# Peptides against a protein of PDB entry 7Q4I, part 31

Target 1, 281 residues: chain A of PDB entry 7Q4I
Amino acid sequence: HENSTIAERLYSEVRVLCWIMTNPSNHQKKARHVKRTWGKRCNKLIFMSSAKDDELDAVALPVGEGRNNLWGKTKEAYKYIYEHHINDADWFLKADDDTYTIVENMRYMLYPYSPETPVYFGCKFKPYVKQGYMSGGAGYVLSREAVRRFVVEALPNPKLCKSDNSGAEDVEIGKCLQNVNVLAGDSRDSNGRGRFFPFVPEHHLIPSHTDKKFWYWQYIFYKTDEGLDCCSDNAISFHYVSPNQMYVLDYLIYHLRPYGIINTPDALPNKLAVGELMPEI

## One batch from the design tools (peptide; made by RFdiffusion4, then SolubleMPNN)

Design b1_p10_8_s1 (from b1_p10_8, 8 letters changed)
Fold by OpenDDE base, seed 3:
Structure b1_p10_8_s1 (fold): chain B 281 residues (1-281), chain A 10 residues (1-10)
Amino acid sequence: as target 1 above (281 residues)
Amino acid sequence: SKEDRLAERL
């Protein structure tokens, strides 16, 4: 028997809308597998596409397809969320159709924060944006207030937010959010370990002879180590997860148990006031 | 991101 009482409480108190960046060619190949695995643990799950798919619950956004339209799709996705779903959740996760997310761990990280605090979380990168920005592939989560500021204050103003659909999606939203005083939060655990990962678990857990010149080490905002200390025990996301790996991760995380080992969760932290952040480590 | 995809190609 499993005791999910705390997870059920957090499901109710920390409501998450997950929107998945996808395209019509990936509805069956990738997005469907998100829906069948980790996406079922979101309070609301929406697939943002260029074509409607009633089986998937995909929305047709008024955008073109291709890598150069990701920023356009992100803007239209958040406009759609603000218009139709802003009250359906407290937090709004962007993920790719090859991102795997442990939603319970995200709720645990978000629990102390007010959704009225203008903040967002993810894998923080340091270039291009003074406060940093969150990696698009690792996924990033906005508070309800952050979504409001993005859609209502940033998007209508070309001085605050890029009006064209070109550019790196994650950098451009990071610039827009900074310009409306949405804070780039620290998603690390109390031991300073990361929770959002732009690669598969294997690439973080196994010390690769990755040249110190690898772009990731230059981009990461917080110093991180490779190996067993790379990753929080409460890690939230991994990127480049194949459809088959999603089912493997779902099995390993939620079904496979070592007999006789019981995990006791830490106590929930105190809730923060509106506008208050956890101390930086 | 564009950057992550560039790294996969490198």
Scores: peptide ipSAE 0.037, ipTM 0.761, DockQ to the pose 0.273
Fold by OpenDDE base, seed 1:
Structure b1_p10_8_s1 (fold): chain B 281 residues (1-281), chain A 10 residues (1-10)
Amino acid sequence: as target 1 above (281 residues)
Amino acid sequence: SKEDRLAERL
């Protein structure tokens, strides 16, 4: 028998809408497997596409497909969320159709924060944006107030937010959010270990998997190490996860147990006031 | 998506 009482409490108190970046060619190949695995643990799950799919719960956004339209799709996705779903959740996660997310670990990270605090979290990168920006592939989560500021204050103003649909999606939203005083939070655990990852677990856990010249080491905002200390015990996301790997991860995380080992969760931290952040480590 | 992978590499 499993005791999920704390997870059930957090499911009610830390409501998460997950929106998945996808396209019509990936509805059956990728997005459906998100829906059948980790996406079922979101309070609400929406697939943002260029075509409607009622079986998937996919929305047709008024955008084209391809790299040059990703920023356009992100703007339209958040406009759609603000218009239809802003009260359905407290936090709004963007993920790709090959991102795997442990939603319970995200709720644990978010628990102390007010959704009225203008903040967002993810894998923070340092280039192009002074406070940093969050990696698109690792997924990033906005507070309700961050979504409001993005849609109502940033998007209507070409001086605050890029009006065209070109550019790196994650960089452009990072610029817009900075310009409306949405803070780029620290998603690391109390040991300084990351929670959002732009690659599969293997690439982070295995030392010397990449050359020191690899772009990631120049982009990462906080100093991080390779190996077992790379990753929080409460890690939230991994990118480049294949459909088959999603089912493997779902089994390993939620079903497979070493007999006789019981994990006792840490106590929940105190809730922060509106506008208050946890200290950076 | 494949497009998102390319965006993260910029």
Scores: peptide ipSAE 0.035, ipTM 0.752, DockQ to the pose 0.283
Fold by OpenDDE base, seed 5:
Structure b1_p10_8_s1 (fold): chain B 281 residues (1-281), chain A 10 residues (1-10)
Amino acid sequence: as target 1 above (281 residues)
Amino acid sequence: SKEDRLAERL
């Protein structure tokens, strides 16, 4: 037996729409497994594709498939969300069809923030964008105000947002959001540990898993270590998660319990005013 | 997706 009272409260107070980047060839292979695992814990779940799939709840966006269309798909996805779903949630998560998300941990991080604050969170990278940008694969979450500013203020202005569909989608949205004064938040916990991860848990937990020259160490905005201090106890996301690993993670996180160990959750922080951020750690 | 992985590295 579990006591989910706090999680149920946060499900109601911190509403999350999750949109999943996918394509028709991945509907059955990947996206379906998101829907059957962590995606069921979103308040709303939508799959953004080039083909409609009523079994999956996939939307056909007016874009082509392939790497060169990802930025185009991201723009059309947020336009679709703004037009049809802007009031269905407070926060809007982008994830890939091989991203795994612990939605309860994301709600805990987001709880103090107003959805009217122009802010977004994820795994912050330092290149190309002065304030940083969020890794596409780790997933990133926009406030309702951030979505409004992106769609209404940034997208229509080619001086603020790239009109072409080419480029790295995460970098391009990061540039657009900075140009409309959407803040790149700090997603780290009170111990300075990350919550959004662009790789699987093993790649972060095992020391020296990657070479010190690996690009990630040059891209990460905040200093981070490998090993036990790599990751928050309230980690939110991991990338490169296979369909089978999604079911393993669901079992490990939500079903497997060490007998006789009771975790008592920390008290919720005070809510912030509109425009207020938690101090960086 | 596999394509999104390449986008993060650009």
Scores: peptide ipSAE 0.031, ipTM 0.729, DockQ to the pose 0.308
Fold by OpenDDE base, seed 2:
Order: C-alpha cells, then structure tokens, then sequence
Structure b1_p10_8_s1 (fold): chain B 281 residues (1-281), chain A 10 residues (1-10)
C-alpha cells in the first residue's frame, strides 16, 4: 500500500496541462505510449498533430509536417491552448512524443510559484537568448501568465516573435518569452541538481559518456556534473525515451520498490507571491 | 539549430 495524499494534493493545487508534439506517423508508434504511461498523470493531456485522432485525443493544427514546421506547430499549439484550455490548468507543459515526464516531481517544483507569475521552466540552455531558453526535447513548462503573454502579447508582434514557421522551436519561443518579460526560471533542486534532461538517464548518469567537447556542455546554462549527482532525486524529464523505455521507466518509478525502504517527502516550501522566484542556488 | 538537433541524435 502506498500513501499518495501529498501527490493527490499537488494534483489538485498544481494543475498541469501536457501537450505532446507529435505527427500522424507517430500517433501509433510513439504518442499512444505517452498516453499509456506518464501522460495519464497530467490533469489534461493533448496531442498536437496535423491530423485529428479521436482515439489519441490528437488535435489537427493548421501546420505542415517536418522539422522546419515545429515552430509553427508550437505557435498554433499555444494558440489552441489559450483559446480552449487556458483555465483547464495552472501550468502548461510542452513535451515531445519521446519525452518521459515524472509529473509529480514537476508539481513539487512548481508548487511555490504562482501561475500568474510570468515564468517558465525546463533544461536551460545559454546560447541565442540572453536569459537562456529551455531545451525543446527535455520539455518546458509555462505558467498560465506566460502562455497569456506568449499568445496575446508576443505572437501578434513580429518585432517580439518570429512570424515565419522556420527555426528551432525552443529557441524561437525562448526569444518570444524573453521579449514579453517571461522569466527563464531555475529548475534545479536545493542541491543544485538538474530536473529536466535532454537525454536518456544513462547519458547523464554514466560519467564520461560524452567528450567535454560535446555541444551539451557548451549549451547548459548551469554547471552540471555526471554520475549519480547529475540528477535530482526529484528529476522531472528525460528525452529520447523509446516507447519501450517509457514502460520500463513507469515500472521502475511507480511500481518497483526496494523492500523495507520508506521515503519521507520533504515539507512543501512556502508559496511565493506573484512575481517572486525561488532564490538562486 | 538543425546542427544542435543532429548532435542530440548522435
């Protein structure tokens, strides 16, 4: 028997809409496995596609397919969310159809923040955007106010937000959000360990898995370590997770238990006022 | 960039 009382509280108090970036060719191959695993733990789950799929709960956005249209799809996805779902949640997660998310850990990170604070979280990268931007693959979460500012203030203004559908979607949304004073938050835990990861757990947990010349080490906004100290005990996301690995992670995180080990959760932090951030570590 | 996404696949 498991006590989920605090997780149930956070499910109610920290409502998360998850939208999944997908395409029609991935509905059955990838997206359905998100729906059958971690996506079940979102308060609302929507698949953003170019074709409708009622079995998946996929929305047909007015965009073309391909990597060059991901920014267009992101813009249309947030427009759709703002029009139809802005009150269905407090926080709005973008993830890919090969991102795995521990939604409870995300709720824990988000708990102190007001959804009216213009902030977003993810794996922060330092290039192209002064405050940084969040990695698209690791997933990123916007407050309700951040979504409002993006859709209402940024998107209609070509000086604030790129009108073309070309570009890296994560960089382009990062530019738009900065231009409307949405803050790129710090998602690290109290020990300075990351929570959002642009690769599978193996790539972060195994020391010297990559050369120091690997682009990731130049892109990370905060210094991070390899090995067991790479990752928060409350890690939120991993990218490049295969459909099979999603079920493995679901089993390992939610079902497999070492007998006789009982974790006591830390006390919830105090709630912040609107516009307040947690102190930098 | 497109290069960054290629590097993510390597």
Amino acid sequence: as target 1 above (281 residues)
Amino acid sequence: SKEDRLAERL
Scores: peptide ipSAE 0.035, ipTM 0.756, DockQ to the pose 0.242

Design b1_p10_8_s2 (from b1_p10_8, 7 letters changed)
Fold by OpenDDE base, seed 2:
Formats: C-alpha cells, sequence, structure tokens
Structure b1_p10_8_s2 (fold): chain B 281 residues (1-281), chain A 10 residues (1-10)
C-alpha cells in the first residue's frame, strides 16, 4: 500500500497548469505520450499547437509552424492561459513534448512560495539575461503573478518584451520577465543539487568525458557536478526524453520499488510571505 | 544528441 496523503494535499494546495509546446506533426508521435504519462499528474494539462486536436486537448494558437515561431507560440500560449485559465492554477509550467516532469517534486519545491510572488523556476542559465533565464527544454514554471506581469505588463510593451516572434524562446521570455521584475528563482535543493535538467538522466548521471568546452558548463548559472550528486532526490524534469522513455520513467518512478526500503518524506517547509524567496544556497 | 543541443542554441 502506498500512502499518497502528502502528495494529494500538495495536489490541492499547489495547483499546476502544465502547457505543452507541440505541433500537429507531434500530436501522435510525442504529445499523446506526455498525456498518457506525467501530464496526467498536472491539475490542468493543455497542449499548445497550431492545430486543434480534441483527442489531445490541443489548442490551435494563432501562430505559424516551424522552429522560428516558438517565441510567438509561447506569447500566445500565455495570453490564452491568462484569458481562460489564470484562476485554474497557482503555477504555470511550460514543457516541451519531449520533456518529462515529476509534478509532485515540483509541487514540493513550490509549496513555500506564494503564487502572488513574481517568481519563476527552471534550469537557470547565466548568458543574455542579468538575473539569468530558464532553459526552455528543461521546462520552467511561472507563478500566477509572473503570468499576470508577463501578459499584462510585458507583452503589450515593445520596450519590455520583443514584439517579433523570432528569437530563442527561453531567452526572450527571460528578458521580458526580468523587465517586469519577475525573479529568476533558485530551483536547487538544500544540498545545492539541481531539479530541472535540459538533458536525459543518463547525460547528467554518467560523468561523460564532455569537453570542458561543452556549452552547458558555460551556460549553467549555478555550479553543478556530474554523477549521482548531479541531481536532487526530488528532481523535477528531464529533456530529450523519447516517448518510450516516458513510459520507462513512469514505471521506474511510480511503480518500481526496492522491497524493504521505505522513503519517509521530509517535513514541509514553512510558507513564505508574498515576495519572499528561500535563502540562496 | 549533444550535437543537436548545440545547434538549437547557436
Amino acid sequence: as target 1 above (281 residues)
Amino acid sequence: SKEFEEEERL
């Protein structure tokens, strides 16, 4: 018997809307596997596309197709969320159709924060944005106030937010959010281990002879190590997860248990006031 | 692949 009482509490108290970046060619290939795996653990799940799909619950955004429109799609996705769903959740996760997310671990990280705090979390990168920005592939989560500021204050102002649909999606939202004083939070655990990952678990867990020139080591905002200490015990996301690997991860995380080992969850931290952040490590 | 990851950010 599994005791999910704390997870059920967090499901009600830390409501997460997950929106998935996808396109019509990926509805069947990728997006449906998100819906069948980790996406079912979101309080609300929406697929943001250029075409409607009633089986998927995909929304047709008024955007063109192709990689050059990802920033345009992100802007329209958050407009759609603000118009239709801003009260349906407390936190708003962007993920790709090949991102895998452990939503319970995200709720645990978010629990102390007020959704009225202008903050967002993810895998923080240091280039281009002074406070950093969150990796698009690892997924990033905005508070309700962050979404409000993005849609109402940033998007209508070309001086605060890029009007064009071109550019790196994650960098452009990071610039917009900084310009409206949305804070780039620290998603690391109490041991300084990351929770959002821009690659598959294997790439983080296995010390590869990655050339020290590999861009990731230059981009990471916080120092991280390779190996078992790379990743929080409460890791939230991984990117480049194939459809088949999503089912493997679902099995390993939620079903496979070593007999006789019981994990006792840590006590929930105290809630922070509006505008308060956890101390940086 | 690690190569594809570099291409998306360049």
Scores: peptide ipSAE 0.036, ipTM 0.763, DockQ to the pose 0.454
Fold by OpenDDE base, seed 1:
Structure b1_p10_8_s2 (fold): chain B 281 residues (1-281), chain A 10 residues (1-10)
Amino acid sequence: as target 1 above (281 residues)
Amino acid sequence: SKEFEEEERL
């Protein structure tokens, strides 16, 4: 028997719409496995594509396919969300069709924040954007106010937001959000450990897996350690997760238990006022 | 950065 009372409370109080970046070639290969695993724990799940798929709940956005169109797809996805779904949730997660997300851990991180606070969270990178930007692969989550500012204030103004569909999607949204005073939050836990990860668990957990010259160490906004101290016990996301690995992670996180070990959750923090952030660690 | 993440994977 499992006690999910706190998780059920957070499901109702911290409503999350998850939108998945996909394409028609990946509907069956990747996206359906998101829907069958972690995506079922979102309050709303939408697949953003170039073709409609009623079995998947995929939306056909007016965009082309390919890497050069990812920024175009992100702009149209948030326009679609603002028009049709802005009241369906408090928080709006972007993930890829190979991102795995522990939605309960995201609700725990978001719980103290008001959705009327102009903030977003993810794996923060330092280049190109003064306050930093969130890695596209790790996934990033916007407050309702951040979505409003992005769609209503940033997108209509070419001086605030790039009108062209080219460029790195995560960098371009990061520039737009900074220009409308949406804050790049700190997603680290109280021990300074990361929660959003742009790689598979193995690449973060194994020390010296990458050379110290690897680009990631130059891009991370906050200092992080290698090994078990890399990752919060309440980690939120991993990227490059294969469809098979999604089912393995679902089993390991939600079903497999060491007999006789019971984890007691920490107390929920106090709620913050509108515009208030947790102190950076 | 996403393109760069995918290029370093390759």
Scores: peptide ipSAE 0.037, ipTM 0.766, DockQ to the pose 0.264
Fold by OpenDDE base, seed 3:
Structure b1_p10_8_s2 (fold): chain B 281 residues (1-281), chain A 10 residues (1-10)
Amino acid sequence: as target 1 above (281 residues)
Amino acid sequence: SKEFEEEERL
């Protein structure tokens, strides 16, 4: 017997549209497994592709395939969302077809924020963008106002947003969002632990003898520790999650229970005014 | 993997 009353409340009050970056070759291999696992917990789930797939609910965007077109696909995805789905949710998550997301933990993080606040969240990186940008692989979530500003104010202006489809997708959207005063939020918990992760849980939880020269340590905006303190108890996302690992995570998080241990959720924070952010830690 | 992202960001 589970009590989901708070999760059901947040499902209603913090509506999330998840769009999944995919391609036709990954519809059956990856994207279908997102739909069968964590994607079912989104208020709306859309797969953004170059080909339509009615079984998957995939949209054919007018973009070529390949890594050099990811920025083009992101622009077309958010245009499509703005035209067809801007009122279907309050928050708009981009994830890859190998990103796993705990949507309830994302709703908990987003709960105090107004969707009319121009803000977005994810794993913040420091290079290229003054305020930082969110890692593409970890997934990032825009408020409704952030989507509006991106599509209506940034995309039509080549001075604010790159017109070409080339470039690092996450960096380019980060530049565009900064140029329209969308704030790069802090997604860390009250203990300063991260919630969005650009790698699998194992790579964050296990202290790796990663060379101090590893790019990640130069890219992270906030200091992070390795090991058990790496990750929030309310972590939101992991990247490079295989299809099989998605089912393992889904089982471990939502089904497996240690007998006799009951988790009591923290109280919901107070709601913020429009334009207000949580204090930085 | 970590290496794959490193190649993608170069």
Scores: peptide ipSAE 0.037, ipTM 0.763, DockQ to the pose 0.470; fails the geometry check
Fold by OpenDDE base, seed 5:
Structure b1_p10_8_s2 (fold): chain B 281 residues (1-281), chain A 10 residues (1-10)
Amino acid sequence: as target 1 above (281 residues)
Amino acid sequence: SKEFEEEERL
């Protein structure tokens, strides 16, 4: 028997729409495994593609395929969400079809924030954008107000948001969001440990997996280390997760239990006012 | 960075 009372409360109070970046060649190979694992814990789950798939619940966006169209797909995905789904959730997660997300941990991080606060969270990188931007692979979550500002204020203005479909989607949305005063939040826990990760757990947890010259150490906005102190006990996402590893993670996180160990959750923090952020860590 | 992350995958 499991007590999910707090998780059920947060499911109702912190509503999350998850949209998955995919393409027709990945519907069966990757996207369906998201739907069968962590995606079922979203309040709403939508797959954003170039082709409709009724088995997957995929939307055909008016975009081409390939890496050079990812920014175009991100713009059309948020336009579609704003038109059809802006009231279906409080928070709007972008993830890839090889991102794994612990949605309950994301709801816990988001709980104190108002969805009317213009903020977004993810793995913050420091290059190209003054306030930073969120890694596309780790996934990033926008407040309802951030989606409104992006679609209504940024996208229609070529001076605020790139009108063509080329460029790195995560950098380009980061520029657009900064230009409409959407804040790049701090997703770290109270111990200063990260929650969104652009690689698999093994690459973050094992020390000396990379040298100090590896690009990630130059890109990361907040100082972080490798090993167990890299990652929050309430970690939210990992990237490059294979379809098989999604089922392994679902088993390890939601089914496998050490007998006789009971984790008591920490008390929920106080709710913040509209426009208020958590104190710097 | 996503494209770069995919190319620099470990």
Scores: peptide ipSAE 0.035, ipTM 0.756, DockQ to the pose 0.255

Design b1_p10_8_s3 (from b1_p10_8, 9 letters changed)
Fold by OpenDDE base, seed 4:
Structure b1_p10_8_s3 (fold): chain B 281 residues (1-281), chain A 10 residues (1-10)
Amino acid sequence: as target 1 above (281 residues)
Amino acid sequence: DIEDEEALRR
């Protein structure tokens, strides 16, 4: 009953390596559920940890555990990817072990872009970084060129990239990427609706879930609304998704169907030249 | 962002 021809095409043309930020205590509790749900739709899936786990396909990075080491882990993760996997994909997604991602929607967003364009996408925040940075929890995706610039140009230079492992991981990578002219892309759809979300769907979909003093409204780079207009029909990610909710989302997105409703996908946009971005809305 | 996690845990 399902026609996946376009999705299969994008799977081959827009190759995504997903790396999952995790730790040994979360291998069974969280990371395993990523592997059993949305992670299986990545072209390659790697769990970045401090301990090896052959069942999970977890890599032991030379980092300590704890919130203060997330930046260190991110640096080592991308170094590992660059050394071992830079040619295994075109795009490189960072996600947390409680991030849920609709990989097909990400491929759709990425389709027009060259992986040789120094760009990355996610939920863009405006503080600390002039061009903005991408929220860590929502997940962010780097082009192959962005990974190269980050690892080869930024990381070795303390003037461009923080050498210490402390700091907010997403802010620090955002600073590093800006310093090597990796562009913070606009991930919004043609209607101006977001695709990467730092919270669960409920928090975005329900109006007045948070007051207007909530920090999020000051951090978002692009103005957004709550309710049904909050989110693209092609939304890519949500954060703080419990293991159980991952299976629920998998069921709702990929299995549950309203009988008699058939969705026709929009036409793919034209491909952009290297270095070219879609116009911002 | 560490602030993201703290805001949701409250």
Scores: peptide ipSAE 0.041, ipTM 0.768, DockQ to the pose 0.261; fails the geometry check
Fold by OpenDDE base, seed 1:
Structure b1_p10_8_s3 (fold): chain B 281 residues (1-281), chain A 10 residues (1-10)
Amino acid sequence: as target 1 above (281 residues)
Amino acid sequence: DIEDEEALRR
């Protein structure tokens, strides 16, 4: 007995294509479980692989497998999307086959933005790229205009975008996007809490889980804390989520309810003009 | 990031 009227409205007005980074060895082990859980809430779901799988809806990209080919796969994935699917959505999410995403919370974050604004969102890291870049594992979402600029303006120019397929894919796309004036947005909520997370919920929620010398604290673009204040009430993604944990999260988020507690959603913000961003906090 | 994945394995 749920009222999903606002979620249904956002499903129509904030269309999201989700593409999942995977490989043939993970089609059955991981990717299938994305399709059976959070991936079903995307407007369009595509698995980007090196082998075709019609049952999964996997595309065979002309790339090799392995970590050294992730950048190559990302470039080919966005080329494929631009050629076949650029009008099927307003926003284009990259996620891994072990990323869990609450798509409704992403639509809520994206609602005020025009898809014609050159912007992308995720867990922002500060090294290597002046404006920052978005963590690959946490997943990142490009506007339609950001995809256009990436594929049409950046990729064909070796001075703007790395032609080789080697390197950290999230850093390399971050460099390319900066070079075509795609802005690295702020995905934090109005309280300054993050929405995209490069680890499982436990690692963010438990204070002192990691040493303060852990690389994450040097990489994070915005100052963050551990504990309950780490994460937005409208968190979007978590990484390193096992197939079993995807079903657990699906149950906890969409089915399990504390009896007698009702959540009243906040009003939607005003829409921004093309090129306008929410102020950083 | 490959460094991120390697750092997670450490």
Scores: peptide ipSAE 0.042, ipTM 0.767, DockQ to the pose 0.248
Fold by OpenDDE base, seed 5:
Formats: structure tokens, C-alpha cells, sequence
Structure b1_p10_8_s3 (fold): chain B 281 residues (1-281), chain A 10 residues (1-10)
């Protein structure tokens, strides 16, 4: 048997709406596997597409398909969330249909923060945006106030937010959020280890998996290492996870246990005031 | 950037 009392508490106190970036061609191939694995642990799960799918709970946004429309889809997704779901959650996660997320670990990270604090979290990159921006593939999570500022203050103003639908969606939302004073938070754990990852676990865990000249090492905002110290014990997300690997990860994380080892969770931190952030490491 | 991430993976 398992004791999930703390996880159940956080499920009620740290409500997360997960929206998944997808397209009609991926509804059956990818998106349904998110729904059958980690997506079931969100308080609300919505698939943002160009076609409606009632079996999947997919929404048809007024956008075209293709990589060049990802920014347009992101804008319409958050407009849809603000109009229909802004009070259904405290935090709003964007993920891809090949992102895997440990939602309990995200709730743990978010617990001390007020959803009225204009902040967002993810894998922070340093180029293009002064405060940094969050990698699109790793997924990023906005507070309720961040969503409000993005939709109400940024999107309607071409001086604050790009009006066309072209460009890198993660960079563009990062620019918009900075322009409305939404803070790019630090998602690292107390040991300085990352929680959001733009690649599969293998790429981060295995030393020298990538060349030191690989762009990732120049893009990361916070210094990180490869190997076992790459990743928090409370890691939140990984990208480029195949549908089959989602089921493997679900088994490994939620079912497979080393007999005789009991994991005792750390105490929850004190809650922060509105506008207050945890100190950066 | 997802496009850059995917482009470099290819």
C-alpha cells in the first residue's frame, strides 16, 4: 500500500491546468498517450489543436498547422484558457505532446508561491530575453496572474507582444512576459539542480553525451552539469519522450519500488507573500 | 527554441 496524503493535499492546494500543444495528425499517435499517462494527474487537461476531438478533449483553435504557426497557437491557447478556464486552476502548464511531466514534483516546486504573483517557471535560457525565457520543449508553467497579464496587457499591444504568428514561440512569449513584468523564476532545487529538461533523461544523465560545443551549454541560464548531479530528485519534465517511453516512465516512477527503501518527503516550505520569490541559488 | 532543438537533433 502507498501513503499519498501529501500528494493529495497538494493536488487540492496547487491546482494545475495542463494544456498540450498538438495537431490533428498527432491526436492518436502522441496526444492520447499523454492523456493515458502523466496527463491524468493534472487537475485539468486540455489538448490545443486545429481540430476538435471529443474523445481526446481537444480544442480547435483558429490557427493553421505547421511549425511556423506555433506562436499563433500559443497565443490562441492562452486566450482560450483565459476566457474559459482562468479560475479552474492556479497554475497553467504548457507542454508538447512528447513532453513527460511529474506533476507532483511541479506542485511541490510551486507550493510556496502565490498564483497572484506574476511569475513563470521552466528550463531557463539566456539568449534574446534579458531576464531569460523558458524552453518550449521542456514545458513552462505560468501563474494565474502571469496568464492574465499575458492575455489582457501584452497580447493586445503590438509594442509589447509580436502581433504576427511567426517566430520561436518560447522566445516570443518570453519577450511578451518580460514586457508586462512577469518574472522568469528559478526552478532549481535547494541543491541547485534543474527540474525542467528539454531532452530525455539519458541526454542529461550520461556524461559527454553531447559535445561541449552543443548549443544547449551556451543557452542554459544557470550552470548545470551532466551525470547524476544533472537532475533534481524532484525533476518535473523531460522532452522528446516517445509514446512507449511515457508508459515506461509511468511504471518506473509510480509503480517500480526497491524493496525495503522508504522515501520520507521533506517538510513543505513556508508560503511566500504575493510578489515574493524564493532566493536564487 | 523548439525549432533549434529539433534542428540540432536531426
Amino acid sequence: as target 1 above (281 residues)
Amino acid sequence: DIEDEEALRR
Scores: peptide ipSAE 0.038, ipTM 0.758, DockQ to the pose 0.269; fails the geometry check
Fold by OpenDDE base, seed 2:
Order: structure tokens, then sequence, then C-alpha cells
Structure b1_p10_8_s3 (fold): chain B 281 residues (1-281), chain A 10 residues (1-10)
């Protein structure tokens, strides 16, 4: 017996459209499992593919398949969202079909922000884009205004946004968003712990004797630790989550409880004005 | 390899 009153409030006040990057070969293998787990907690869930699938709610975008077409698919996905769904949500999450997301934690992070603020959040990387860009795999969330600016201002201008469909999807959208003054937000909690993660929980939680030369340490925008302090208590996403692991995570997060331990949520922060960000940590 | 997968996204 849980009290979900605050979560229900946030579900109504912080509306999230989740679009999932997938392909026809993954509709049954991966995407279906997103739909059956964390995707059901989005206000709206859409699968962006090259083939329509009414059972999955997949949209056929006019793009080819393969990693070299991910940028093209992202552009078409956001064009589709803007045309059909821009008023269906306040925030627009991109995730992969192997990303797991705790949507309630994302709503909590987003609560103080206006959807009219040109901002987006995710796991921020520092290369290629001056303000940083958000890891594609960890998932990233755009405000409604960010989507508008991306589709209306950036995409039509080849000087602001790459017209070709090639390139790293997350880098290219990061460049486009920067060029239209969409801010790369800070997703960290009040303790400075990350919320969006480009790997599975195990990779972050278990101190590995990972070489400091590992690319991730060179890419991460903010300092991060390994171990139990790696991750916010309100972590939002993990990447490379297998279909089976999605069900495990769903069970662990939403069903499994240690008897006699009661979690009291922190008070909601004050809402920010349009254009305001949370103070830096 | 997770490293390779992410590296391919660069």
Amino acid sequence: as target 1 above (281 residues)
Amino acid sequence: DIEDEEALRR
C-alpha cells in the first residue's frame, strides 16, 4: 500500500512524451519490453522506427536503418513530434530501446523548470559542443520550447543544423540546440550526483579498476564517482539495459520493498520563472 | 563491447 499522491501530481503537472529510437528488427526483441515496463509511465509513448507497428505504436519515419541514420531518424522524430504531439506534453524524452528510465525521478528533476524555458537535460558530455551535449544512450529530455527551437529554427537552417543524416546523433542535436540557444542543463541532484547514466547500474555502482584512459572519463562533463555515491537516489536513466533487466529493474524499483523502511520524499522545490535554471551545485 | 558501441557514436 503506497501513497503515490505526489507522483500522481507530477504525472499531471510534468507531462512527458517519451519517444523510443528503434528499428523493425527490434520491435519485438527490445521495444516491446520498454512498452511493458518503464514506457507505461510516460504520459505518451511513441516508438520511432522505419516501419509502422500498430501493436507497438511505432511510427514509420522516412529514414533508413543503421547507426549512420540515427541522426536522420532523430530529426524526423522531432519533426513528427512537433507536427503531431507538441501540445501533448511539456517535456520530450528521447531514449533508446535499451534505455531504462525512472520517469517519476525525471518529473521530479523537471518540476521546477518551465517547459517554455529552452533547456534540455541528460548525461552531459564535454567534447565537440562548447556547452556540452547529452549522451544519446542515457536519453535526453527537451522542453517544449527546446523542441520548437530545434524543429522551427535549427533544422531548416543548414548553418545551424547538419542537413545530412550522417554523424553522431547526440552530438549533432547538441550542436543544433546550442546554435538556437537551448541550454544544456545540469541534471545532477543537490549532492552533485548524476541522474542520467550511459551504462547499466552495475558499471557505475561497482568500482572497477577502470583505466583513467577510458573514454567516459574524458567525455563526462561533470566529475563523477564510482560506487554507491555514483548515482542520485533519484536516478533517472541507465543504458545498455537488456530486455530481461528491464523487468528486473521494474520489480526492484516499483515492487520490492524492505519491510519497515518508509521513504519520505523531499519537498518539491519552488518553480522557476521562464528562462531560469537551478543554481549550479 | 560497451566502449566500442559508444565510441561508434562519436
Scores: peptide ipSAE 0.047, ipTM 0.775, DockQ to the pose 0.771

